# Peptides against a protein of PDB entry 4N78: the designs that were tried, part 32

Target 1, 186 residues: chain A of PDB entry 4N78
Amino acid sequence: HFQVICRLLGYQGIAVVMEELLKVVKSLLQGTILQYVKTLMEVMPKICRLPRHEYGSPGILEFFHHQLKDIVEYAELKTVCFQNLREVGNAILFCLLIEQSLSLEEVCDLLHAAPFQNILPRVHVKEGERLDAKMKRLESKYAPLHLVPLIERLGTPQQIAIAREGDLLTKERLCCGLSMFEVILT
Target 2, 155 residues: chain B of PDB entry 4N78
Amino acid sequence: MAELQMLLEEEIPGGRRALFDSYTNLERVADYCENNYIQSADKQRALEETKAYTTQSLASVAYLINTLANNVLQMLDIQASQLRRMESSINHISQTVDIHKEKVARREIGILTTNKNTSRTHKIIAPANLERPVRYIRKPIDYTILDDIGHGVKW

## One batch from the design tools (peptide; aimed at target 1 C176, target 2 R107)

Design b2_p16_6_s3 (made by RFdiffusion4, then SolubleMPNN; from b2_p16_6 with T7L K8H Q15L L16E)
Fold by OpenDDE base, seed 2:
Structure b2_p16_6_s3 (fold): chain B 186 residues (1-186), chain C 155 residues (1-155), chain A 16 residues (1-16)
Amino acid sequence: as target 1 above (186 residues)
Amino acid sequence: as target 2 above (155 residues)
Amino acid sequence: SPLGELLHTAEELLLE
């Protein structure tokens, strides 16, 4: 599903969705969640001494239940605050999954474009073959597929300009060094 | 442009008119040949004249058809070339617009990105001294410490 | 030429 979303939205659509999600998350964090956190801090016991170990695990649990009774019984916390936290969590997960899906798509695009851009994979050399000779053979095999040099030789000035720009855009991908998710976490 | 206009406005219509006139003339020639053959005392001479007129007429029609056909083909070739040029121009504009849109989109999404901290995988320099795996000696949990806490039913 | 072939065919038909 996320792969399909990435394909449908493209870079622009993803940017818009991410910006809007960030706004929503910011609004939830600075608004409702912050208010609940402040309220919880006010209701939280000022002095919560650790009960003596002598009361055993059940006694300690009951002690904490009693001290936190007001928090546990705060119905709005369960219904509204937790829902907002779920929404924030879902938004974060959505952003993560979109970025991962986009990265996969970009990697696929780079791999598909590689033969046309003189980017050759490192070939596993079997024992006894010279790596250099194999790479030269591969380079020679794919040389006719190099798009920019081909267009520079046969194309119009306008076609050459478009090919160069297209080549640059193909090479420059977000997955090569950029992260959206890190921005979302900051 | 001038050549296409000449073909459309002058040459092709002119060729069509010439072909139509030729049709009318052929009918007249046929009538003449028929009457000449009937009225002539020398039937052999009349037949030879008819053959000559028929050959001339066929040659003329063939020439007119060929000229007209060539003009039509030339017209179509010029139009096809114009369409190809237009297509090329449209494609160029389309590609330019697409590239521009892509650049804008990338700038927009780029604002939402930060450089991946390539954590320089510090080569975990394997400490030269392989610290001997500290064998985790599981000390047996002495459960007897719990014997005093439970109201054990003294069977 | 197609015209030449047509003329030749016409001549052949007239000689028959």
Scores: peptide ipSAE 0.016, ipTM 0.670, DockQ to the pose 0.005
OpenDDE base, seeds 1, 3, 4, 5: peptide ipSAE 0.018, 0.015, 0.014, 0.014; ipTM 0.674, 0.659, 0.663, 0.657; seed 1 fails the geometry check

Design b2_p16_6_s4 (made by RFdiffusion4, then SolubleMPNN; from b2_p16_6 with T7L K8W Q15L L16Q)
Fold by OpenDDE base, seed 5:
Structure b2_p16_6_s4 (fold): chain B 186 residues (1-186), chain C 155 residues (1-155), chain A 16 residues (1-16)
Amino acid sequence: as target 1 above (186 residues)
Amino acid sequence: as target 2 above (155 residues)
Amino acid sequence: SPLGELLWTAEELLLQ
């Protein structure tokens, strides 16, 4: 699903969605959640000491339940605050999954473009085969597919410019060193 | 452009008119030949003259048709070439626009990105100093991420 | 070309 979303939205669509999600998250955090947190802080017991261990686990639980009764009974906490926190969590997860999916798509694009960009995979050499010989064979095999040199040789100046720009755009991907998720977490 | 215009405005219409006029002329020639044959005391001579006119008329029509056909073909070739050039221009514009859109999109999403910190250090060090834009070090693409995608033979 | 000569002759004959 996320892969399809990434393909459908592209970079621009993803950016828009991410920006809007960030706005939503910000609004939730700075608005409703903050208000509830402030309220919770106000109703928090000023003095909450650890009960004696002699009360056992059930007694300790009851003690804290009693101390936190006002918080536990705060209906809006369960319905609104926790829901907002879920929404924030979902937004974060969405961003993560989108980034992962985008990275996969980008890597796929890079792999598909590689033969045309003189990017050859490392060939596994079986025992007894010379790596250099295999690489040379691969280079020779894919040499005619090098798009930019081909266009530089046969194309118009405009085509050459487009090819170079396209080549650059193809090589430059977010997955190569950029993270959206880190920005979302900050 | 001038050649195409000449073909469209002068040569082809002129050729069509000439061909049409040839029809009228051929009719006149036919009438002449018929009358000449009827009136001539020397029917053999009249027949030979008619044959000559017929051959000449056919040759003339054939030439007119050939000339017109060649002009039409030339016109079509020029138009085809123009269309190809237009197509190329449109494609160039389209590609330029697409590249531009892609650049814009990448800038937009780029604003939402930061450099992946390779350092495992959990220290949320508040970046004190505006770190100079870290030179984009092209990390080699780790293709292992795709090992599970596709029919790739695990070597 | 023989055809061109024929055409020229034809045109001359038609103009007569």
Scores: peptide ipSAE 0.018, ipTM 0.657, DockQ to the pose 0.005
OpenDDE base, seeds 1, 2, 3, 4: peptide ipSAE 0.016, 0.012, 0.015, 0.014; ipTM 0.662, 0.657, 0.660, 0.647

Design b2_p16_7 (made by RFdiffusion4)
Pose (drawn by RFdiffusion4):
Parts: C-alpha cells; sequence; structure tokens
Structure b2_p16_7 (pose): chain A 186 residues (1-186), chain B 155 residues (1-155), chain P 16 residues (1-16)
C-alpha cells in the first residue's frame, strides 16, 4: 500500500501529507492530549518512592496499586488518552514508513538510469588484468548509451538544455544524501 | 512561409482562373470551328484546322490541370512540415513545463529534509607505523631512576 | 555507490 501511495502522490503529495500530519500531531499534543496530561498530573500522587527489595514484589505491587488507584480508575484513560496517543503514533509511523517506501522507489529508478548515466558496476578481474585498464574499456562499450554527451554532440541547444535538466533530476534523489524522519521529530 | 504565401495568394488562385479562362475560351473556339466550317470554301481544310484546334485544346487542358495539381500538392507538403515543426516545439514546451513542475515538487519536500551523515570505511584499519619489536636486554636494578621525580634523594 | 552523496548539497531539493 505504501508503495502505491508513494507513486501516486509523488514528492509534492508526500510533502503536503507530511506537513498536514505535523499539523494533526500539533493539534493533538497542544490540544486534547495536553489537557488530559495536565488533568492526570494532578490526579497523580505527588511523591512515589520505589520500595526497597525487602518489601517483596507482592507488597510492591500492592503499594503501586494503591498509589496509582486514581489513574487505574480514570474512566477516559483508554477511550481518550490512549486513543489520542495511538493517532499520534500512527502519524509518526506513517511518516517513517512512507519515507522508506520512497527510498526504495528512488533506488530502483536510479538503477535503471545508471546505464544512460555512465554508472558501471564493479567488474571481475582475472590475472594480468587491472580494473583501471578494464573499467575504462567497459566504459567504451557503453559509450553509445551515455545520453547527455550524445545529445551535446548531435542535439539542438534546446534539446541540450532540456537534457541537462532532466539528467540532473534523474540523478538527484533523496536517498542519495537526504532524510525526513529526523526533521519530523525535530 | 514565403513559398506558401505565393501558392495561397497568387499561383493557385491564378492557375485556377487560367482554368476558368479555358472554360470560356474553349466554348468560343468550339463555335469558331463550327463557323469557320460553315464559311469555309474548303470543307476538308476546315476539318483539318478543327482537328488542330481539338488536339491543341486537349494539350492545353491537360497542362493547366497538371500545373495546378503540382501546386496543390506542394501546398499540402509544406503544411505537413509545419505541423511537424510545431509538434516538435510543443513537445519541448511540454518537457520544459514538466521539468518546472518537478522542481516545484522537490522544493516542497526539500523543506522536510536534512543531510544524512553516512560514510563508508574499512572493517580494519592498520596504523601507519606498526609497533617495533623491542629486544630484551638485562640490566641491573637501579635505585636512582626516580631521583629526578619529585624531591629526590641522592646517595 | 555512484549516486551516494552524503553531506553534499542536492540542488533540486534546495528550498527557496
Amino acid sequence: as target 1 above (186 residues)
Amino acid sequence: as target 2 above (155 residues)
Amino acid sequence: DAYWRPGESLSTFEPP
């Protein structure tokens, strides 16, 4: 699903959705969640020590039950507090997962562009062979496929300018050195 | 474009009227052969001149049509090439717009991004100078090696 | 590996 969502939205669609999800998270954190955090913070026990081991685990469980009774019995703890937090969590997961799908989408695009952009994989080297001497030979084999230099050789100035721009857009992808989840959290 | 204007404004309309002139002039020439036969004292001679005019009328109508047909074809060939150049121009405009829309989209998502500081190195990196193997040499105990450290006491 | 550009700017993703 995320793969399809990435393809249909594109960069502009994904960007707006992320910007809008930030507004939703902001609305919830500074809104209903904040209201209930302030309210439950008062219902909270002002102080709460951690009992020594001596008291034993069953007595510690009893102690936490009494100290946190008002939290355990709070009627809207699930239907509101947990619900709102789940929405914020899902919004964060969407941003993370959608960026991962975009990365996969970009890397595949780049793999198909490599033949037309003079990008060769490492070649096997037998005895008496140097990659330096061989990679240059392989580059000659795929020389007719190098798009920008061919158009600069036979193309019109208009065709050349358009080729240069398109070649730039093809080779520059977010997965080459950019990320978003960090900015989302920040 | 100059050849097209010449075809559209003069040569086609002109060659076309020259055809209409043939329409009117031939009906006169048909009457003349009839009259020249009637006035003619020599019916055989007047028939041979009618034949001459018939053959000439045929050669003329075929020439006028051929000339006009070549002009109409040249006009259509030029117009076909115009559409060919126009499509090429429209396609470039389209490619340019697509490049622009993409730049706008990438600018929009670029706001939500930062550098991912990732690098690549080796599993093991040996030091520039490996440790020299130090030979063992016996030397006596020396109770004076610390005399220069702190407030020593020499003996 | 040829597309790998960490720390380098990508002009098409530069905000105004």

Design b2_p16_7_s1 (made by RFdiffusion4, then SolubleMPNN; from b2_p16_7, 6 letters changed)
Fold by OpenDDE base, seed 1:
Structure b2_p16_7_s1 (fold): chain B 186 residues (1-186), chain C 155 residues (1-155), chain A 16 residues (1-16)
Amino acid sequence: as target 1 above (186 residues)
Amino acid sequence: as target 2 above (155 residues)
Amino acid sequence: SAYERPGEELPMFTPP
């Protein structure tokens, strides 16, 4: 599904969606969540002494439950605050999945374009074969498929310009060195 | 453009008119030849004249058809060339627009991206003291040491 | 062009 979304939206559509999601996340974090956090901070006991270890795990839990009773009983925390946190989480996950799907699509595009761009796969050299000879053979095999040189030889100046630009756009992909998710996390 | 216009407006219509006129003339020639043959005392001469006129008329028509056909072919070639040029122009514009849109889109999404921090390959500072690879002499696990622990009930 | 323009204008036989 995310792959289809990436294909349908393209870079522009993805950018718009991510920008809007970031706005929503920001709004939730700076608005409702912040308010709840402030409220929670106000009701938090200022001095929470660690109970003596002698009370054991159940006693310690009961102690903290008692100290945090007001927080636990805060009904709006379970409903509104957690819902907002879920929305934030979903937005983040959505962005991650979109980026992953986009990266996959870009990699596929790069792989498909590779034979036409003089990008040769690393050939597994069997023992005894010279890597250089195999690479040269591959280069010779794919040489007729190199679009930019072909167009430079046979095409009009306008076609050459377009071919070069297209080649550049094909080579330059986000997956090669850019991350959207890192921006979201910062 | 001027050549195409001449073909469309002058040469082809003119050729068609000439061909039509030639058709009318052929009918007249035929009538003349028929009457001449009937009226002539020398039928052999009349026949030879008819053959001459027939040959001339056919040659003329053939010429007119050939000229017209060539003009039509030339017109079609020019039009085909114009269409190809137009197609090329449209394709160029389309590609330019697509490239532009793509660049805009990439700028927009690019703002939302940061460079992947290439994890600084921590220079594995090879610890200066290459501790001599302790040749793990795989001491063969002498499994004989376990022989004494297993009270295998010998049946 | 094999079809040389027949130089002689087909006499428009105007019927006499």
Scores: peptide ipSAE 0.032, ipTM 0.652, DockQ to the pose 0.005
OpenDDE base, seeds 2, 3, 4, 5: peptide ipSAE 0.030, 0.030, 0.029, 0.032; ipTM 0.653, 0.641, 0.640, 0.651; seed 4 fails the geometry check

Design b2_p16_7_s2 (made by RFdiffusion4, then SolubleMPNN; from b2_p16_7, 5 letters changed)
Fold by OpenDDE base, seed 1:
Parts: C-alpha cells; sequence; structure tokens
Structure b2_p16_7_s2 (fold): chain B 186 residues (1-186), chain C 155 residues (1-155), chain A 16 residues (1-16)
C-alpha cells in the first residue's frame, strides 16, 4: 500500500503530506500534549521518597499507586492525551514507512536505469578469471544501451540537453544520501 | 510553407481542372474520330489518324495523372514532415515541463531531508595490542583426574 | 515522336 501511495503521490505529493504531518505533530506536541504534561507535572508529587525495601514489591507498588493516585485517576490522560500520543506515533510511523517505500522505489528505478547509464554490476569472478576482462566484455555488451552517448551522437541539441538532465535526475535520488526520517526525529 | 500552399491552392486544383478538361477533350476527340471515320473515303487513313489521336490523348491523360499524383504525394510528405516537427516540439515542451516539475518536487522534498550521517564506522582501532591469540593449547583433558573420584567398587 | 511532351495541351479538337 505504501508503495502505491509513493507512486501516486510522487516527490511533490510526498513532500506535501510529510509537511502537513509534521505540522500536525508539532501542533499536537506543543498544544495538547504539552498542556497535559504541564498539568501532570503540577500534580506530580514533589518529593517521592523511595519506600523501604522491607515493604516488599506489593507494598512498594501500593505506595507508588497512592502517590500517583491523582495521575492514575486523571481520566483525560487516558482518553485524550494517549490518543494524541498515538496520533503522533502513527504519524511518525507513516513517515518512516513512506520513506522506506520511496527508497525502494528509487532503488528499483536506479537498477532499471543502470544498464542505460553505464552502471555495471560487480560481476562475481570465478577463480582464475580476470575481473578486468569480464568487466570489459560487459562494458562492450552494454555500450550500445548507453542512452546519453547515443543521443549525443544522434540527437538534436535539445534532445541532448533533455537527455543529460534526465540522466542527472535519474542518478540523483534521495536514497543515495538523504534521509527524511532523520529530519522528523530532530 | 510556401510550397505546401502552392500545392494546395494552385498545383493540385490546377491539376484537377486540367484532368477534367482533358476528359471533356477526350469526348470531343472521340466524336471527331468517329465522324471522321464515317465521312472519310479513305478508312485506313482515318483509322491511322484515330490511332494517333488516341495515343496522344492517352499520353496526355497519363501525364496529367502522374503530375497530379506526384503533387499529392509531395503535399502529403510535406504535411507528414510538419506533423513530425510539431510532434517533436510538443514532446520537447512536455519533457521540459516534466523535468521542471520534477526539479520543483525534488527541491520541496529535499527541504525535508538531511544528509545521512554515514556514521564513520569508527575505525575499530584494532587495539594496538593485538592480544596474541592465546594459542589455546588444547591441554589434553587429562581424564585421569576423574579416576580418583569414582568409588569404583573393586569386585 | 508519339509521346506528348510534358505540358503539351491535348489539341482541343474544336470540331471544325
Amino acid sequence: as target 1 above (186 residues)
Amino acid sequence: as target 2 above (155 residues)
Amino acid sequence: DAYLRPGEELPMFTPP
């Protein structure tokens, strides 16, 4: 599903969605969540002494339950605050999944374009074969498929310009060195 | 453009008119030949004249048809060439627009990206002291050490 | 010379 979304939206659509999600997340964090956190901080006991270990685990739990009773009984925390946190979480996950899907799409595009761009895969050389000879053979095999040189030889100046730009755009992908998710985390 | 216009407005219509006129003329020639043959005392001469006029008329019509056909073909070739040029132009514009849109889109999404900090693989500075692999001298497990623990009931 | 030269108008035999 995310792959389809990436294909449908393209870079521009993804950018718009990501920007809007970031705005929503920011709004949730700086608005409702912040308010709840502030409220929780106000009701948080200023001095929470560690109970004596002699009370055992049940006694310690009861102690903390009593100290945090006001927080636990805060019904709006469970309904509204946690819902907002879930929304933030979902937004983050959505961004992650979109980025991953986009990266996959870009990698596929790069792989498909590679034969036309003189990008040859590293061939596994069996023991005894010279890597260089095999690579030269591959280069010769795929040489007729090199689009930009072909167009430079046979095309009009306008076609050459477009081919070069297209080649550049094909090579320049986000997956090659850029991360959106890192921006979201910052 | 001028050549196409000449073909469309002058040459082809002119050729069509000429062909039509030729048709009318052929009828007149036929009538003449028929009457001449009927009226002539020398039927052989009249026949030869008819053959001559027929040959001439057919040649003329053939020429007119050929000329018209060539002009039509030329017109079609010019039009085909124009269409190809237009197609090329449209494609060029389309591609330019697409490239532009793509660049804009990439700029927009690029703002939302940061360089992947390739965490410099901390060169695991191999600790300088490669602790010499303690040659695990497999000390043969001396199983004789277990001989003393077993209260083997000496039967 | 039975071939009409290109452009030779068919003699419009105006019937006499």
Scores: peptide ipSAE 0.041, ipTM 0.693, DockQ to the pose 0.004
OpenDDE base, seeds 2, 3, 4, 5: peptide ipSAE 0.035, 0.047, 0.049, 0.034; ipTM 0.700, 0.694, 0.686, 0.696; seeds 3, 4 fail the geometry check

Design b2_p16_7_s3 (made by RFdiffusion4, then SolubleMPNN; from b2_p16_7 with W4A S9T S11P E14T)
Fold by OpenDDE base, seed 1:
Structure b2_p16_7_s3 (fold): chain B 186 residues (1-186), chain C 155 residues (1-155), chain A 16 residues (1-16)
Amino acid sequence: as target 1 above (186 residues)
Amino acid sequence: as target 2 above (155 residues)
Amino acid sequence: DAYARPGETLPTFTPP
């Protein structure tokens, strides 16, 4: 699903969605969640000491239950606050999954473009073979597929310009060095 | 452009007119040949003359048709070339627009990105000595060890 | 000889 979303939205659509999600998250955090946190802080016992271990686990639990009675009885905590937290969590996860999906798409694009951009995979060298010789052979084999040089040789100035720009855009992808998710976490 | 215009406005219409005229001329020639043959005392001569006119007229018509056909073909070739050029232009514009849109989109999404902190993953140098997997002996978690860390009210 | 070779322009027939 996320892959499809990435393909459908493209960079622009993803950007818009991410921006809106960030706004939503910000709104939730600074609004409702903050209010609940403040309320919780107000009702939180100022002094909560650990009971003696001699009371056993049930006694300790009862102690804390009593101390936190106001919090436990705060019905809105479960219904509204936790819901908002879930929404925030979902938004974060959504962003993560979108980024991952986008990265996969970009990697695929890079891989598909590689033969046309003189990006050759490192070949496996058997024992006794020179890597350089194999790479040279591979380069020679795929040299006719190099799009930009081909167009530079045969194309019009306009075509050359477009080819170069296209090549650049193909090579420069977010997955190469950029992260959206890190921004979201900040 | 001038060539196409000449073909469309002059050569092809002219060729068509010439063919129509040739039709009328053929009828006249036929009538002439018929009358000439009937009236001529030398039927052999009249026949030879008719053959000559027939050959000439057919050759003329064939020439006109060929010329017209070639002009039409040339016209079509020029038009096809124009269409190809137009297509190329449209494609160029389309590509330019797409590139532009892509650049805009990338700028927009780029604002939402930061450089990946390549944490230099310290090469976890696998310690040479694979420590024998110490059989995890589940030592019961002695929770009493934590008894001293808590601000428990020491009685 | 009645047919023009390629490149030769044939005259238009004018009836007598």
Scores: peptide ipSAE 0.043, ipTM 0.730, DockQ to the pose 0.005
OpenDDE base, seeds 2, 3, 4, 5: peptide ipSAE 0.037, 0.040, 0.036, 0.037; ipTM 0.728, 0.721, 0.710, 0.730

Design b2_p16_7_s4 (made by RFdiffusion4, then SolubleMPNN; from b2_p16_7, 6 letters changed)
Fold by OpenDDE base, seed 1:
Structure b2_p16_7_s4 (fold): chain B 186 residues (1-186), chain C 155 residues (1-155), chain A 16 residues (1-16)
Amino acid sequence: as target 1 above (186 residues)
Amino acid sequence: as target 2 above (155 residues)
Amino acid sequence: SAYERPGEPLPMFQPP
């Protein structure tokens, strides 16, 4: 599904969606969630002494439950705050999945374009074959498929310009060195 | 453009008119030849004249058809060339627009991206003290030490 | 060469 979304939206559509999601996340974080956090901070006991270890795990839990009773009983925390946090989480996950799907699509595009861009696959050299000879053979095999040189030889200046630009756009992909998710996390 | 216009407006219509006129003339020639043959005392001469007129008429019509056909072919070639040029222009514009849109889109999404921090290959600072690989002299586990313990009761 | 392009338009048969 995310792959289809990526294909349908393209770079522009993805950018718009991500920008809007970021706005929503920011709004939730700076608005409702912040307010809840502030409220929680106000009701938090200023001095929470660690209970003596002698009370054991159940006693310690009961102690903290008692100290945090007001927080636990805060009904809006379970409903509104957690819902907002869920929305934030979903937005982040959505962005991650979109990026992953986009990256996959870009990689596929790069792979498909490779024969036309003088990008040779890594050749597994069998024992006894000279790597150089095999590479040369591959180069010769794919040489006629190199679009930019072909167009440079046979095409009009306008076609050459377009071919070069297209080649550049094909080579330059986000997956090669850019991350959207890292921006979201910062 | 001028050549195409001449073909469309003058040469082809003119050729068609000429061909039509030639058709009408052929009928007249035929009638003349028939009447001349009937009225002539020298039928051999009349026949020769008829052959001459027929040959001339056929040659003329053939010429007119050939000229018209060539003009039509020329017109079609010019039109085909124009269409190809238009197609090329449209394709160029389309590609330019697509490239532009793609560049805009990439700029927009690019703003939302950061360079993947190439994890600084922490120079595995080879710990300076390559602790000499303690040659684990694999002392051959002398399994003979276990020979004394496992007195399996031979039955 | 028999195919002499009759260059001249068929003289309109003017009946004598």
Scores: peptide ipSAE 0.038, ipTM 0.642, DockQ to the pose 0.005
OpenDDE base, seeds 2, 3, 4, 5: peptide ipSAE 0.034, 0.038, 0.035, 0.035; ipTM 0.631, 0.607, 0.633, 0.631; seeds 3, 4 fail the geometry check

Design b2_p16_8 (made by RFdiffusion4)
Pose (drawn by RFdiffusion4):
Structure b2_p16_8 (pose): chain A 186 residues (1-186), chain B 155 residues (1-155), chain P 16 residues (1-16)
Amino acid sequence: as target 1 above (186 residues)
Amino acid sequence: as target 2 above (155 residues)
Amino acid sequence: SALGELTHTAEELLTP
């Protein structure tokens, strides 16, 4: 699903959705969640020590039950507090997962562009062979596929300018050195 | 474009009217052969001149049509080339617009991004100078090696 | 760049 969502939205669609999810998270954190956090903070026990081991686990469980009774009995703890938090969590997960799908989408695009952009994988080296001497030979094999230099050789200035822009867009992807989840959290 | 204007404004309309002139001139020439036969004293001679005019009328109508047909074809060939150049230009404009729309989309998501500081190195990196193997040499106990440390006491 | 500064090229990424 995320894979399809990435393809259909593109960069502009994903960007707007992320910007809008930030507005939703902001609306919830500074809104209903904040209201209920302030309310439950008062219902909270002003102080609560962690009992020594001596008291034993069953007595510690009893102690936490009494000290946190009002939290345990709060009627809207699930239907509101947990619900709102779940929505915020899902919004964060969407941003993370959608970025991962975009990364996979970008890397595949780049794999298909590599033959037209003079990007060769490492070649096997037998005895008496140097990669330096061999990679350059392989580059000659795929020389007719190098798109930008071919157009600069036979193309019109208009075709050349358009080729250069397209080539820049094809080789520059977010997965080459950029990320978003960090900015989302910040 | 100059050859097209010449075809559209003069040579085609002109060659076309020259065809209409043939329409009117031939009906005159048909009457003249009938009159020249009637006035003729020599019916055989007048028939041979009618034949001459018939053959000449045929050669003329075929020539006028051929000339006009070549002009119409040249016009269509030129117009076909115009559409070929125009499509090429439209395609470049389209590619340019696509590049622009993409730049706008990428600028929009670029706001939500930062550098991912990732690097690549080796599993093991040996030091530039490996530790020299130090030979063992016996030496006596010396109770003076600490005399210069702090407030020593020499003996 | 429309995307900003990149730490890697497509070549470096595809040929680790």

Design b2_p16_8_s1 (made by RFdiffusion4, then SolubleMPNN; from b2_p16_8 with A2P)
Fold by OpenDDE base, seed 4:
Structure b2_p16_8_s1 (fold): chain B 186 residues (1-186), chain C 155 residues (1-155), chain A 16 residues (1-16)
Amino acid sequence: as target 1 above (186 residues)
Amino acid sequence: as target 2 above (155 residues)
Amino acid sequence: SPLGELTHTAEELLTP
């Protein structure tokens, strides 16, 4: 599904969706979540000492439950705050999945464009074959497919310009060195 | 443009008119030949004259048809060439617009991106001998690194 | 001439 979304939206659509999601996340974080955190900080016990180890894990848990009872029982925290956190989480996951899907699409595009951009596939050298000879054969095989040189030779100046721009755009992909998800996490 | 206009406005209509007029002329020739044959005391001479006029008439009509046909073909060729030029122009504009849109889109999405932590690019030890044009052995961007990312999203 | 305007020759067909 995410692949289809990426294909349908393209870079522009993805950018718009991501921007809107970031706005939503920002709104949630700066609005309701922040308010709840502030409220929680106000109601937090001033002195929450680590209980003595003698109480064991259940006793410690019970101690913290007792100390944080008012916080845990805060109905709005359970409903609204956790829901908002879930929404933030979902938005983050969505962004991650979109980025992954986009990266896959970009890789596919790069792979498809490779023969046209003088990018040779990885050659498996069989035992006894010279790598250089195979590479030369491949170069010769794909040489006619080099689009930009071909258009430079046969095309109009306008076509050449378009071909160069297209080639540049094809080469400059996000997956080559850029991540959206890291920006979302910052 | 001037040639196409001349073809459309003058030569082709003129040729059509000439061809139409040839019908009337053919009728006149036929009538003449018939009357000449009937009135002539020398039937053989009249027949030879008829043959001559018939041959001439056919040649003339053939010429008119050929000229008209060639003019029409020329017109079509010019129009086809114009259409091809227009198509090329439209395609160029379309591609330019698409590239522009793509650039805008990439700028927009680019704002949402940061540089990936490039794993320590092993220093491409430039082989010492500077002289050989470093065949950009474009290390095939091992897109296989992305293969590992793609396997998880079976969604 | 009874030919009127039908004066084109067969040779004219052969000349480009």
Scores: peptide ipSAE 0.239, ipTM 0.562, DockQ to the pose 0.006
OpenDDE base, seeds 1, 2, 3, 5: peptide ipSAE 0.063, 0.051, 0.062, 0.096; ipTM 0.559, 0.560, 0.559, 0.572; seed 2 fails the geometry check

Design b2_p16_8_s2 (made by RFdiffusion4, then SolubleMPNN; from b2_p16_8 with A2P E5P E11R)
Fold by OpenDDE base, seed 3:
Structure b2_p16_8_s2 (fold): chain B 186 residues (1-186), chain C 155 residues (1-155), chain A 16 residues (1-16)
Amino acid sequence: as target 1 above (186 residues)
Amino acid sequence: as target 2 above (155 residues)
Amino acid sequence: SPLGPLTHTARELLTP
């Protein structure tokens, strides 16, 4: 699903969605969640000492339950605050999954473009074969597929310009050095 | 431009008119040949004359058709060339717009990105022996493997 | 000539 979303939205659509999600998250954090956190801080026991070990685990649990009774019984915390936290969590996860999916799509694009851009993978060499000779043969084999040089030789100046720009845009991808998720976490 | 206009406005219409006129003329020639054959005392001579007129008429019509056909072909070639040029121009504009849109999109998303802290991940030491790329055999995901893992309701 | 313009065009074509 996330891959399909990435393909459908493209860079622009993803940017818009991410920006809106950030606004929503900010609104939730600075609004409802902050208010509940403030309220919780007010009702938090000022002094909560460790009970004596003599009470055993059940007694210690009961002690803390009693100390936090007002918080536990705060019904709005469960219904509203936790729901908002879930929404924030979902937004974060969404952003992460979108970035991962986008990275996969970008890698696929790079791999598909590689033969046309003179980017050749390192080939396995059998015993007795020279890597250099094999690579040269491979380069020669794929040389006719090099798009930019081909267009530079046969195309109009306008076509050459477009081909160069297209080549650059194909090579430059976010997955090579940029992260959106890190921005979302800050 | 001038050549196409000449073909469309003068040469092709002129050729069509010539063919139409030829139809009328051929009818007159036929009438003449028939009357000449009936009235002539020398039927052999009249027949030879008719043959000559027939051959000449056929040659004339063939020429007119050929000329018209060539003019039409030339007109079509010029139009095809114009269409190709127009197509090329449209494609160029389209590609330029697409590239521009892509650049704008990249700028927009770029604002939402930061540099990956490339921790100097240890040089992935390429394993010395590049294992032969095992042909990725798409094994169907056997979902039954998960049936025994977790609190799933055994149906 | 009753052959009118046809005769003229044909003669031009048939004369090398």
Scores: peptide ipSAE 0.025, ipTM 0.659, DockQ to the pose 0.005
OpenDDE base, seeds 1, 2, 4, 5: peptide ipSAE 0.016, 0.012, 0.015, 0.015; ipTM 0.666, 0.681, 0.673, 0.664; seeds 2, 5 fail the geometry check

